Peptides against a protein of PDB entry 1EBD. Designs and how they scored, part 102

Target 1, 138 residues: chain A of PDB entry 1EBD
Amino acid sequence: KASYEGKVAAEAIAGHPSAVDYVAIPAVVFSDPECASVGYFEQQAKDEGIDVIAAKFPFAANGRALALNDTDGFLKLVVRKEDGVIIGAQIIGPNASDMIAELGLAIEAGMTAEDIALTIHAHPTLGEIAMEAAEVAL

## One batch from the design tools (peptide; made by RFdiffusion4, then SolubleMPNN)

Design b2_p26_4_s3 (from b2_p26_4, 15 letters changed)
Fold by OpenDDE base, seed 1:
Structure b2_p26_4_s3 (fold): chain B 138 residues (1-138), chain A 26 residues (1-26)
Amino acid sequence: as target 1 above (138 residues)
Amino acid sequence: SAAAIAEAEELLKKKKEEIGAEPRLA
């Protein structure tokens, strides 16, 4: 956030219209395992009266995670039931700090779980877990 | 474990508050 704010300020000074008004600001904790989140937690959405589906998929069922012998944790998508739009995501597991970016992009763009489910992810990769979780939400 | 997951969520919530990343809808 701070880094982007600096970029926006620089662009504004240069005469380029820019604004910082994001809904998908990622949070990363470099613990073991890594933890990352963007948008709503399930309970936060419920507390605001948003009817959501929490779609979870474990790294233990991911081919790349198995190959790496690093299968702790999961990816969780928080999907609004009304329209299937992704409004939050949490990742606890291998490469969470980088993989959260895909979900941040999806949330910022207003994408649905179907959009992610229908996006081809390279096989085998950790990133496939996003597709798998999205499929659970359908 | 359930405890580990709860701990992770609390860490993330704290981080979000720290950096002003509270969720909102577009």
Scores: peptide ipSAE 0.443, ipTM 0.880, DockQ to the pose 0.475
Fold by OpenDDE base, seed 2:
Structure b2_p26_4_s3 (fold): chain B 138 residues (1-138), chain A 26 residues (1-26)
Amino acid sequence: as target 1 above (138 residues)
Amino acid sequence: SAAAIAEAEELLKKKKEEIGAEPRLA
């Protein structure tokens, strides 16, 4: 966010239009395990009166995570029940810092859990956990 | 471990607050 804000400020100073405000601002902590989030946490959505599905899939059930011997954690999608739109995601586990980008893109684009579920993810990869979690939400 | 995961969640919440990544709907 700080990097993005710096770019926007520099562009504005240079006489360029302000950048669009984004919905999906990712947060990443390079801890052990890594963790990342974009959009709503489940409880945040509930506190705002949004009826959501929390779809969780563990890395322990992911083929690539097993092969890497790094199976701690999970991916969680927060999906609005009304229309299936993804409004949040959290990842705790291997490569969370990079994997959050797909979900940020999905949220920013207003995609549904079905959109991700129907997107082919290479096998075996850590990334296919997003597809698995999306299927849980259906 | 379960404890490490719980700690990671708290770190994540703190980070979101720190950077002002407040959730909103499109």
Scores: peptide ipSAE 0.395, ipTM 0.879, DockQ to the pose 0.568
Fold by OpenDDE base, seed 4:
Structure b2_p26_4_s3 (fold): chain B 138 residues (1-138), chain A 26 residues (1-26)
Amino acid sequence: as target 1 above (138 residues)
Amino acid sequence: SAAAIAEAEELLKKKKEEIGAEPRLA
């Protein structure tokens, strides 16, 4: 966010068009396990009256996580029931800090859980957990 | 552990508040 705000400010000063404000700003904590979030938490959405599905998939069921012997945690997608659009995601587990970017892209682009579920993810990878969670939401 | 995950979730919430990453819809 700070880097983004710096870019916007610099571009404005230079007389260039300002970048569009992001809908979803990622938050990352480099803890053990790593954790990351973008968009709505489930309860935040519910508090705003948004009817959502919380689709959760554990790293314990992910082939790459098993191979790495690092299976704590999960990926959670927060999906709006009305149209299947992803409005939030949380990841606690291996490589959460990098994996959150795919979901950030999905949210900014207005993608649905189906879009992610139908995107080919290499096997076995940590990233395919996003596809697995998306399938749960279908 | 469940406790570690719960702690991580709270850290995420605090981090979001710290950086002003409040969720909104497009």
Scores: peptide ipSAE 0.372, ipTM 0.874, DockQ to the pose 0.556
Fold by OpenDDE base, seed 3:
Structure b2_p26_4_s3 (fold): chain B 138 residues (1-138), chain A 26 residues (1-26)
Amino acid sequence: as target 1 above (138 residues)
Amino acid sequence: SAAAIAEAEELLKKKKEEIGAEPRLA
């Protein structure tokens, strides 16, 4: 967030039009296991009265994670029930800090779980866990 | 480790608050 806002400020100082209006600001903690989040946690959405589906898929069921012998954790999508729009995501597990970017993009663009489910993800990769979680939400 | 995962989630929540990344709808 700070670096993003700093870039906008620099552009404004230079006389170039720029604006910040982001919904999905990622948070990363380089713990063991690694973890990342963007948008709503499930309980945050519920506390605001948003009816959501929490779609969770474990790394223990991901082919690449198995091949790497690194299967702790999961990916969770928080999906608004009325329209299937992704409003949050959490990843705890291998490559979480990088993988959160796909979901940040999805949330900023107002994408649905179906959009992710219908996007081809290479096999076997850690990234295809996003597709698997999206399918759970359908 | 269930305990490690629970701790990770708390760290994430704390980090989001720290950087002002509280969620909102598009």
Scores: peptide ipSAE 0.413, ipTM 0.887, DockQ to the pose 0.523

Design b2_p26_4_s4 (from b2_p26_4, 17 letters changed)
Fold by OpenDDE base, seed 2:
Structure b2_p26_4_s4 (fold): chain B 138 residues (1-138), chain A 26 residues (1-26)
Amino acid sequence: as target 1 above (138 residues)
Amino acid sequence: SAAAIEAAEKKLKEEAEKLDTGPRLA
């Protein structure tokens, strides 16, 4: 966020067009466990009257996480029930700060849970958890 | 630990609340 805002400000000051505003700006906390979020949290969506599916998949069930002996946490997708569009994602666990980028891309592109579920992820990887969570949402 | 996960989730929500993403897709 800070880097994005700085870039926009610098471009504006220089007389250049401002960067496009995005709906999927990630929040990251470099803690133990690491965590990241983009888009809606489940309760935020509900508070706005959006009927959602909260699809959660634990790192304890991910092969790469097991191999790394780092299985705390989960990935959660917030999916709009009406059309299956992903409107939010939260990751608490290994490599959350990097993994959130895939979900940010998906949200910005208006992708559905099915789109992610049908995307083949390399095995075994932490990234598979996105695919697994998407399958839960189907 | 479960407590650490809960604490992380709380911090994550706090950081997310600082964001202003403009109009949402939903």
Scores: peptide ipSAE 0.447, ipTM 0.816, DockQ to the pose 0.503
Fold by OpenDDE base, seed 5:
Structure b2_p26_4_s4 (fold): chain B 138 residues (1-138), chain A 26 residues (1-26)
Amino acid sequence: as target 1 above (138 residues)
Amino acid sequence: SAAAIEAAEKKLKEEAEKLDTGPRLA
C-alpha cells in the first residue's frame, strides 16, 4: 500500500496521471503466525450482499508445511458464488506474506477458483495450498 | 496455537481495514 501510494504521489507531482488503480492491495502482518490478506474478507462480502463461498484448507494437510514442521494455520479463498470469481483471500501460516501475491494476481485478473485449481503448482510447495483451497470451492 | 491464530487474524483484519483500495471488483 505504501509503495503504491508513494508511486501515485510521485506521478502526481511529476504531472503524470495515474492510469491504473488497483483493487487487490495486500495487507501483511509479520506476526507469529505470519498472515496476509487481499480483497474481501468473508464477512465483508456478506455485509455487502455478495453471496460467497469461503473455501478453507489447512497447512496441516500441506506436504511442504509438514516438511518444514510449520503447519499452523490455513488459506481461505472467498469466492463469489454467482460466477466462481475469487474476490478475496486470507493466509495465516508459513510464508503468507509471499504467498499472497499469487492470489492478488488472481483477483486483479478476475480469475475463478477453477482457474487456480487447474493451475499446476510445484510439488511439494506451500503454494499448493492455494490450489487445494480452490478445489474446495468447486 | 489456536489463540495465536485468532490474534493474528484479528490483527490482519485491523490492518486490512486501514487500506483504501478504491472500488472493488465485486
Scores: peptide ipSAE 0.450, ipTM 0.812, DockQ to the pose 0.512
Fold by OpenDDE base, seed 1:
Structure b2_p26_4_s4 (fold): chain B 138 residues (1-138), chain A 26 residues (1-26)
Amino acid sequence: as target 1 above (138 residues)
Amino acid sequence: SAAAIEAAEKKLKEEAEKLDTGPRLA
């Protein structure tokens, strides 16, 4: 956030449009377990009248997480029901702070859960959990 | 643990709420 705000301010001062209005700005907590979020939380979307699917997949079911003996937590996708577009994501678990970037990209690009589900992820990786959660939403 | 996850989620929500460039429909 701070980096984004500084960049936007610098661009405005330099004569560029002040509103680089990104849709998805991540929040990260470097705790144990790590946490990261981008876009809508489920209840936040519901409060705004958006009909959503909350697709959750646990790290306990991810092969790489099992191999690492680090299976606490989950990935949650918040998917708009009408068109399958991903509008939010939360990750609590290993490598959350880095893995959130894929989902930030997906949200900014207006991608659907199907887009993620059909994207080949390296195997075995923690990142596969995004694909698994996307499949839950289908 | 479940308690640690719950605490982490709470903290995450708090941090997310600090963003004045929050979520919006594209």
Scores: peptide ipSAE 0.453, ipTM 0.818, DockQ to the pose 0.550
Fold by OpenDDE base, seed 4:
Structure b2_p26_4_s4 (fold): chain B 138 residues (1-138), chain A 26 residues (1-26)
Amino acid sequence: as target 1 above (138 residues)
Amino acid sequence: SAAAIEAAEKKLKEEAEKLDTGPRLA
């Protein structure tokens, strides 16, 4: 996937934040269920006049979550309609505090929902829920 | 439970609001 990797690198360079001014800083609450967020919440984006898609996918439909008997919650992507760029993400459910890092990286690099959807995620894993949510946004 | 999820969402929003640097466009 050399061409894809090149695109990702170019996008990261174009949108590279300073060490002091990160685009996305995660928030984590180690509750039951666990939850994490990075970037915009849907309503925050709307309040700023950004036209967004809120793509939601439930853990109840995730194979690994089912195998773990831990299916409460969801992953939500906040995607800017104009260009498909991911500008926020929220996760309520298993391993939220760790899974948020993939989406933080995606936001910092200016990636699109399509970029995540086209990234191969191992099956079955909790992480593939990001891919599923990205597909919803397409 | 649905109630637990709702409570978690509320707490998450509260924690996110504490961040000195809020969300920004990529």
Scores: peptide ipSAE 0.450, ipTM 0.819, DockQ to the pose 0.396; fails the geometry check

Design b2_p26_5_s1 (from b2_p26_5, 10 letters changed)
Fold by OpenDDE base, seed 2:
Structure b2_p26_5_s1 (fold): chain B 138 residues (1-138), chain A 26 residues (1-26)
Amino acid sequence: as target 1 above (138 residues)
Amino acid sequence: SAIEEKARERLGEERFAAVKEILAEA
């Protein structure tokens, strides 16, 4: 497991310039564990006066992560409180770089936490953590 | 730190800031 400084020094970063006004542009760091983000961070939303629910679920509670012996990290959803729409997501953990795509799609489509929570995910998979985090937001 | 400064130089300010923001949530 990389230290904070080691993670920050990771070379493989994907994403678009922050100057682009597009909510669903992901940012990815291929460190160990991987880091990925799309849309609003919780504090960004608060700074803009958006009332949000931040729902976090740990990989340590995910069946596939346990089976892989890779349980570091979590998934966080940033949900707009007024209508339940997902406006951001952050993932630190196994396969974060690929898992962020589902949430990017959800944000772009204007989906709610309920939409994700009610979507059946294959069991056991890392992707189930998105469903679990969505349930926390309800 | 020295490591962070080297990372900033290599990644650029914008990418470096994004990484730090993600890690701050952990």
Scores: peptide ipSAE 0.029, ipTM 0.526, DockQ to the pose 0.038
Fold by OpenDDE base, seed 4:
Structure b2_p26_5_s1 (fold): chain B 138 residues (1-138), chain A 26 residues (1-26)
Amino acid sequence: as target 1 above (138 residues)
Amino acid sequence: SAIEEKARERLGEERFAAVKEILAEA
């Protein structure tokens, strides 16, 4: 935490105002490492009485991250326990700003952790971490 | 901290809070 806090950058973006009600509006901070979030945080879900599974997978265990020598951080999926639907995701790590899009799509489409787990991700890629986290949630 | 203050100024309170929540899990 202390290490990451010292790396927070000044650049941040979030979803722009829209007339369309989105289930998940992404937020990105272009820090080093990058931070990205979409949908519910774990505690937010709990505060609303949603029983969730928080599935976390570290970049330290991701082949592409290792190859890039950039293994700080993790991906977390917030999965509704009742039906396995992904309702939130947080990423701190390499390429978080782009990787959040897959998860945003999944949330907006009402996909489950199983859907992501069964989606073939190229090897080795950073994107595999989403699949790995989804498998943890099963 | 000085770092947090700069981040708060740049991001705004809402975004800063979200970042802190993410970082709290790290």
Scores: peptide ipSAE 0.030, ipTM 0.545, DockQ to the pose 0.037
Fold by OpenDDE base, seed 5:
Structure b2_p26_5_s1 (fold): chain B 138 residues (1-138), chain A 26 residues (1-26)
Amino acid sequence: as target 1 above (138 residues)
Amino acid sequence: SAIEEKARERLGEERFAAVKEILAEA
């Protein structure tokens, strides 16, 4: 937040603004911390009348992030309440630019938060945060 | 701001919009 203006000037290598036509297309900003998004933002979903759960988990609670001393940020899943399907994800934090791929795959495949929660992630890894956020959505 | 305008010029409107959305979520 304090460095928002500086981060806005960072290089955006890939992606498009979230929209229906770009549900599975990731957007990545190589700032510090990195930012990545795929699918719907929470407010975007709400604006379109989709009832969603926004499940958020902080990197400060992730073992690998702690080990790396890089704990700024969070992962957020946007989950459709009707059926538990993941329709969006945002990551601000370490390795966000690469981690978004897993969630892009999940969205494209029509996976639910339960699917991610039940997927075993290696420990300790940054990727576990996706599983943790999915559990929050259950 | 001047920083934002420079970013818009560099990234283009579409990418700039995406950047702002992502950062605003934090």
Scores: peptide ipSAE 0.027, ipTM 0.522, DockQ to the pose 0.042
Fold by OpenDDE base, seed 3:
Structure b2_p26_5_s1 (fold): chain B 138 residues (1-138), chain A 26 residues (1-26)
Amino acid sequence: as target 1 above (138 residues)
Amino acid sequence: SAIEEKARERLGEERFAAVKEILAEA
């Protein structure tokens, strides 16, 4: 319901450690709500001819987000259909700037949506949303 | 828009493009 056009003025930051050529470099916008991304966007993958599943789960259905009364936004996983490997992730919502790290690690390690879905996340936490989105991708 | 042009001037083209791409997912 909030106007995202006004939030375009927020500054984007990406980490580029010089010592390693990383596969997945995160980008973060410290707006309200926060935005974070790592790896492929859905349309970017499609433009390169990669057949993907875009698995989306809303913070409005997350127990911790409800308890915090901060339920705007979602988590999206971009999953390669051929082998279920996570190749990208986007988060708009509470604590997005920190939560993107789990998904960055998963992408760097070549993990699948199933790997995340089967990883136990503490309840109730914002981090559970990654597990829920991974289940959508299965 | 005026807001987008101000953002482009402040952030530069590369960072602005990244912000727009993330927000377009919403």
Scores: peptide ipSAE 0.028, ipTM 0.526, DockQ to the pose 0.035

Design b2_p26_5_s2 (from b2_p26_5, 12 letters changed)
Fold by OpenDDE base, seed 3:
Structure b2_p26_5_s2 (fold): chain B 138 residues (1-138), chain A 26 residues (1-26)
Amino acid sequence: as target 1 above (138 residues)
Amino acid sequence: SEIEERARERLGEERFEAVLEILREA
């Protein structure tokens, strides 16, 4: 409903930064819409020479988001091309602060986009967007 | 802008740039 100019309510970074595990630490901004990120941004991966696929799916195409009349934003997965492993994720939109946890878990566990795509997400839910984005990456 | 500077002060430079990066994708 608003850009970064509209409202910055709070920000949080879960966990403790370390040289070993920094990639898996989520960052959340409780703005409107909410923003959340974990792992690599697409450009960060490219700058480090990692060949990636950026798979994006909009909340405007999510059934639950439509029912809630809250369809701003998207979910993006950053997937390493060589093995399909998820190395980053960004969400802007409804429930981003909570939904980032699934993707943080996936990154920590070394899961692939296929693993998420094959996981059944209840219908209709906001969480389906993770499955949809994973399918885009296949 | 004044709004951007206020956000930068509250979040810090690194976090502010991360937010902008996410929003630029929208």
Scores: peptide ipSAE 0.040, ipTM 0.549, DockQ to the pose 0.034
Fold by OpenDDE base, seed 5:
Structure b2_p26_5_s2 (fold): chain B 138 residues (1-138), chain A 26 residues (1-26)
Amino acid sequence: as target 1 above (138 residues)
Amino acid sequence: SEIEERARERLGEERFEAVLEILREA
């Protein structure tokens, strides 16, 4: 397969900063595969001295992704170790542009990986990947 | 690459860098 970089064909971009000091500002690139991010990147957090867990789960292990034959990519949660709070998330893969919203909400609400892990996600759905990644972080 | 150049032009520098950051997480 072509590299992810070689697949970056952005069709649109969503998510832009506002004057409001939001805790989490989503960024979405409607590329193939889609890319989405909210909050801290892992390295960004580390650079700021935040001790984090980077919990990654691949779409290749997601039942819905398999059923859709669209298994490229992953979801990554950036979780603050001291309290388990989700401070960032990145998604490359199917439905990333929409899936990031759940994680944006979680970050804004100060939710933990445990909160997400304990949230029932419909089966089989792409959204389960968030729950799976959260479980990895536990 | 040409792909990157086109992406940069379409997204702008800031968002392009954000995409690259996501890709680096792969």
Scores: peptide ipSAE 0.039, ipTM 0.556, DockQ to the pose 0.039; fails the geometry check
Fold by OpenDDE base, seed 4:
Structure b2_p26_5_s2 (fold): chain B 138 residues (1-138), chain A 26 residues (1-26)
Amino acid sequence: as target 1 above (138 residues)
Amino acid sequence: SEIEERARERLGEERFEAVLEILREA
């Protein structure tokens, strides 16, 4: 389990002029470790009657995170079972504040977990964790 | 905890709950 340490330094909730609701707005907390979320949480989706797969992958299994000696946390994808579309993502761990952008884009574009899984991510990078989580969802 | 209370004050209730939701997944 990732430990929450230190003072929350700042928050960022990026506004999007074309966003129609909260789903499209990323939320970032600059803490140690950083936290970021976009779209649905798993339970939120379930409460709204959406059947989802929650795919989780730990930074402890990410090569770049290991190299940085910063392996706390995970990435979670919330994927709609009906069509495989990514409807939410949560990250707690290194560079979460920046990494959330890829997933925000994916959600906005209506991409599937398969789309992310088949996207080549540079090695070694923290961003590979998105691909790994997407593979879990398949 | 003290950290949580400071976070609540800084972020407000809504965003604080969002943080907790993320952390509970760990």
Scores: peptide ipSAE 0.047, ipTM 0.564, DockQ to the pose 0.035
Fold by OpenDDE base, seed 2:
Structure b2_p26_5_s2 (fold): chain B 138 residues (1-138), chain A 26 residues (1-26)
Amino acid sequence: as target 1 above (138 residues)
Amino acid sequence: SEIEERARERLGEERFEAVLEILREA
């Protein structure tokens, strides 16, 4: 519980209310590990009646994370089943604050999990985890 | 808890809840 609360209370960029309801506005917490979210959470989508696939991939299986000895956490994609469009993403792990940008772009552009899965990512990079999670969603 | 209250104040309600959701997934 103490560890959990410590992570929640970690330093984060100040948030400001926005009148614009963009799905692709990220939330970032600069904790250790970092946390980032954009778009729908899985349960949020389900509560709105959206049939989704939740695809999860761990940093422990990422080559760059292993090389950095920083393998805690995961990336989760929330994908709409009807058309494969990515509607949300959550990351807890190394460089989450920067990695969320790719997924924010994907959501804003209406990209599918297939689009991300077929995008070549440099090896080894933390960014590969987005590709891996997208493959899980297929 | 006091820690959670401080986090809520710093992050705002929306971001705080988002962080909680992420942590629940772990």
Scores: peptide ipSAE 0.041, ipTM 0.560, DockQ to the pose 0.042

Design b2_p26_5_s3 (from b2_p26_5, 9 letters changed)
Fold by OpenDDE base, seed 4:
Parts: structure tokens; C-alpha cells; sequence
Structure b2_p26_5_s3 (fold): chain B 138 residues (1-138), chain A 26 residues (1-26)
């Protein structure tokens, strides 16, 4: 949206040794609101023939985001339908650059949406949106 | 645009394409 047309500080993580191929390398753009991604996009998964669930939850429905008056954007989980494993995540919104780390860890560990949904997140926090999106995927 | 060119220069073409996908959903 138009709010992204300001100054952007983009960062892509490539700091790992070439000998180690990680499944999920996060990408972050420090725009307003921030953008972050790790793993598969929904369309990428579909193009590769992976049947996925795209679970989306808006920051407008997150208690901490409301309290901060920063409610633009959403979190999207890309979940493999056959086994519920998280294979990708995208975040547009407050603190996206830091919040992507939880999801990166989940993807690298082969965790499911259920794993995140059943993980207690402090209330109210921005990170709670990951739990909410995971519940949508169930 | 100027913002896109800066992003492309910083991220590279492949990662920039991914960023555009994120932005398209906003």
C-alpha cells in the first residue's frame, strides 16, 4: 500500500557458511509497516505441487497492536495440508522483523501449526498473532 | 521507482521478487 512508499532499509540474511543449506532464510524490509518472510510463499508451494493451507490473521484483531495503534497488516502461515507442517510465513506489520524469528525456528524444526497453536504466548503481545494464525490453520 | 531500485540493489533480484509478493498482499 501507499504507506510502503517511504524509505526502506532492506536486509536479507545470508550469513551462514555455504556448506550449510538452511531450509528457511528470512528476508526483511524495514518499511513502515515492516515486511518479513521466511520459507515458502503460498503460490510457490502451489507451483511446486504442494497442497497448502494459507492461514491469515490481521493485526487489527491483535490486542497489543490495537494498544499500540499499529494495526496495519497481517501474518500469514503457509501450512502443508497433509501433515500440518509449517513451510512458510509472511508478516506485514509492527515488529515483523523480529517476529519472523519464531516462525523461522518453527520451519527449520519441522514444527506444525498445532505446535504453535498450543504454545502459550503472553497476552497481550504482538507475538500472539502467530498463535492466532496457527489456530486458523487447524 | 526509487524505493524499488534501492531494495533491488540491497536484496538482489531473487529476494526482491519475494518482497514484491509480500507487498502485493498489503
Amino acid sequence: as target 1 above (138 residues)
Amino acid sequence: SAIEEKARARLGEERFAAVKEILAEA
Scores: peptide ipSAE 0.038, ipTM 0.557, DockQ to the pose 0.039
Fold by OpenDDE base, seed 3:
Structure b2_p26_5_s3 (fold): chain B 138 residues (1-138), chain A 26 residues (1-26)
Amino acid sequence: as target 1 above (138 residues)
Amino acid sequence: SAIEEKARARLGEERFAAVKEILAEA
């Protein structure tokens, strides 16, 4: 948050102001399991009248999570139904604090669930869960 | 907890509440 706000301020000083958008700022809680979020929560989207698909996939079904014996939690994608664009993501589980970056990038770039679903993720990895959740959203 | 206090300070009350809702799904 601070770095993004700082960038906007620097651009304004340089004569090239940009807007601050807090939607795509990640939030991380280093609990056990870790919790990470970026963009819209499902209920926030609904409250604003956005028709969304909430696609959830559990770490209990992820091969790497099983191998690590760390299978608590899930990944949730919040996808706008109109165009399939990812507008939010939440992760509770192993490596959530790092994994949220992929989804933050996807949201900032205006990517769709299909884009993530068609991206090959290395096997076996925790990151495959993003691909699996994206497939659920299709 | 200390972690929650730090998270609340950083996120603000509204966003922190939303995070807690997601945690409740775990």
Scores: peptide ipSAE 0.041, ipTM 0.572, DockQ to the pose 0.031
Fold by OpenDDE base, seed 5:
Structure b2_p26_5_s3 (fold): chain B 138 residues (1-138), chain A 26 residues (1-26)
Amino acid sequence: as target 1 above (138 residues)
Amino acid sequence: SAIEEKARARLGEERFAAVKEILAEA
């Protein structure tokens, strides 16, 4: 994939915790492409002894991204193998800063990859990538 | 690198660490 480090903008937004649990607090970087994360990173989960599935889907395979000619990056879901619960998500790509909200909600609510996979997303939208990644995790 | 140091200075350590981790996946 493309190199993103040279495109990092010096601006980021971090969520403000209402509790000590930082899992559902999003982090957003308005780089080009944008970066966003909520919950566990894959390696972070592994380091804590959580057995996870990392499901990745590229924007290059998303219809809306193609239409926008903005196909760099991917969405990654970090799914706990034991019960299929989504415990983390990372997005690098178009509209990542806004798209992370759906996944933050999913994590906070204890939703599974199946829940997201079965959620109908409007077509064509960037948001469909979350559904696609969830299907990969099944 | 120069870009990393600039980012660290502006974002702070916590945000910068998150950026680096995300970008490492790409």
Scores: peptide ipSAE 0.032, ipTM 0.548, DockQ to the pose 0.038
Fold by OpenDDE base, seed 2:
Structure b2_p26_5_s3 (fold): chain B 138 residues (1-138), chain A 26 residues (1-26)
Amino acid sequence: as target 1 above (138 residues)
Amino acid sequence: SAIEEKARARLGEERFAAVKEILAEA
């Protein structure tokens, strides 16, 4: 596991801040653990006056992460309270760089936390963490 | 730090800022 400073020095292939005019532009850093983000950060949404739910779920509670012996990190969903629409997501953990794509699709399509919670994910997979975080947001 | 300055130089200001935002959530 890299230190904070070591993580900062990692390659960021998609480095646009979430404050860009596009909600669903991902940012990815191939550090250890990997970091990925799409859409709003929680504080960013609050600063814009959006009432949000921040739903967080740890990789340590995911069956695939346990099997891989790679349980560092979490997935966070930022959900608009008014209608349950997902407006942001952050992932720090194994395969974050690929996992962010599902959430980018959900945000772009205007899907809700309920939509993801009701989507069947294969077991055991890292992708299940998105479903778990969505359930937390309900 | 010196490491952060090297990272800023390599990634550019925009990418560096994005990395910092992600890491701040940890």
Scores: peptide ipSAE 0.027, ipTM 0.523, DockQ to the pose 0.040; fails the geometry check

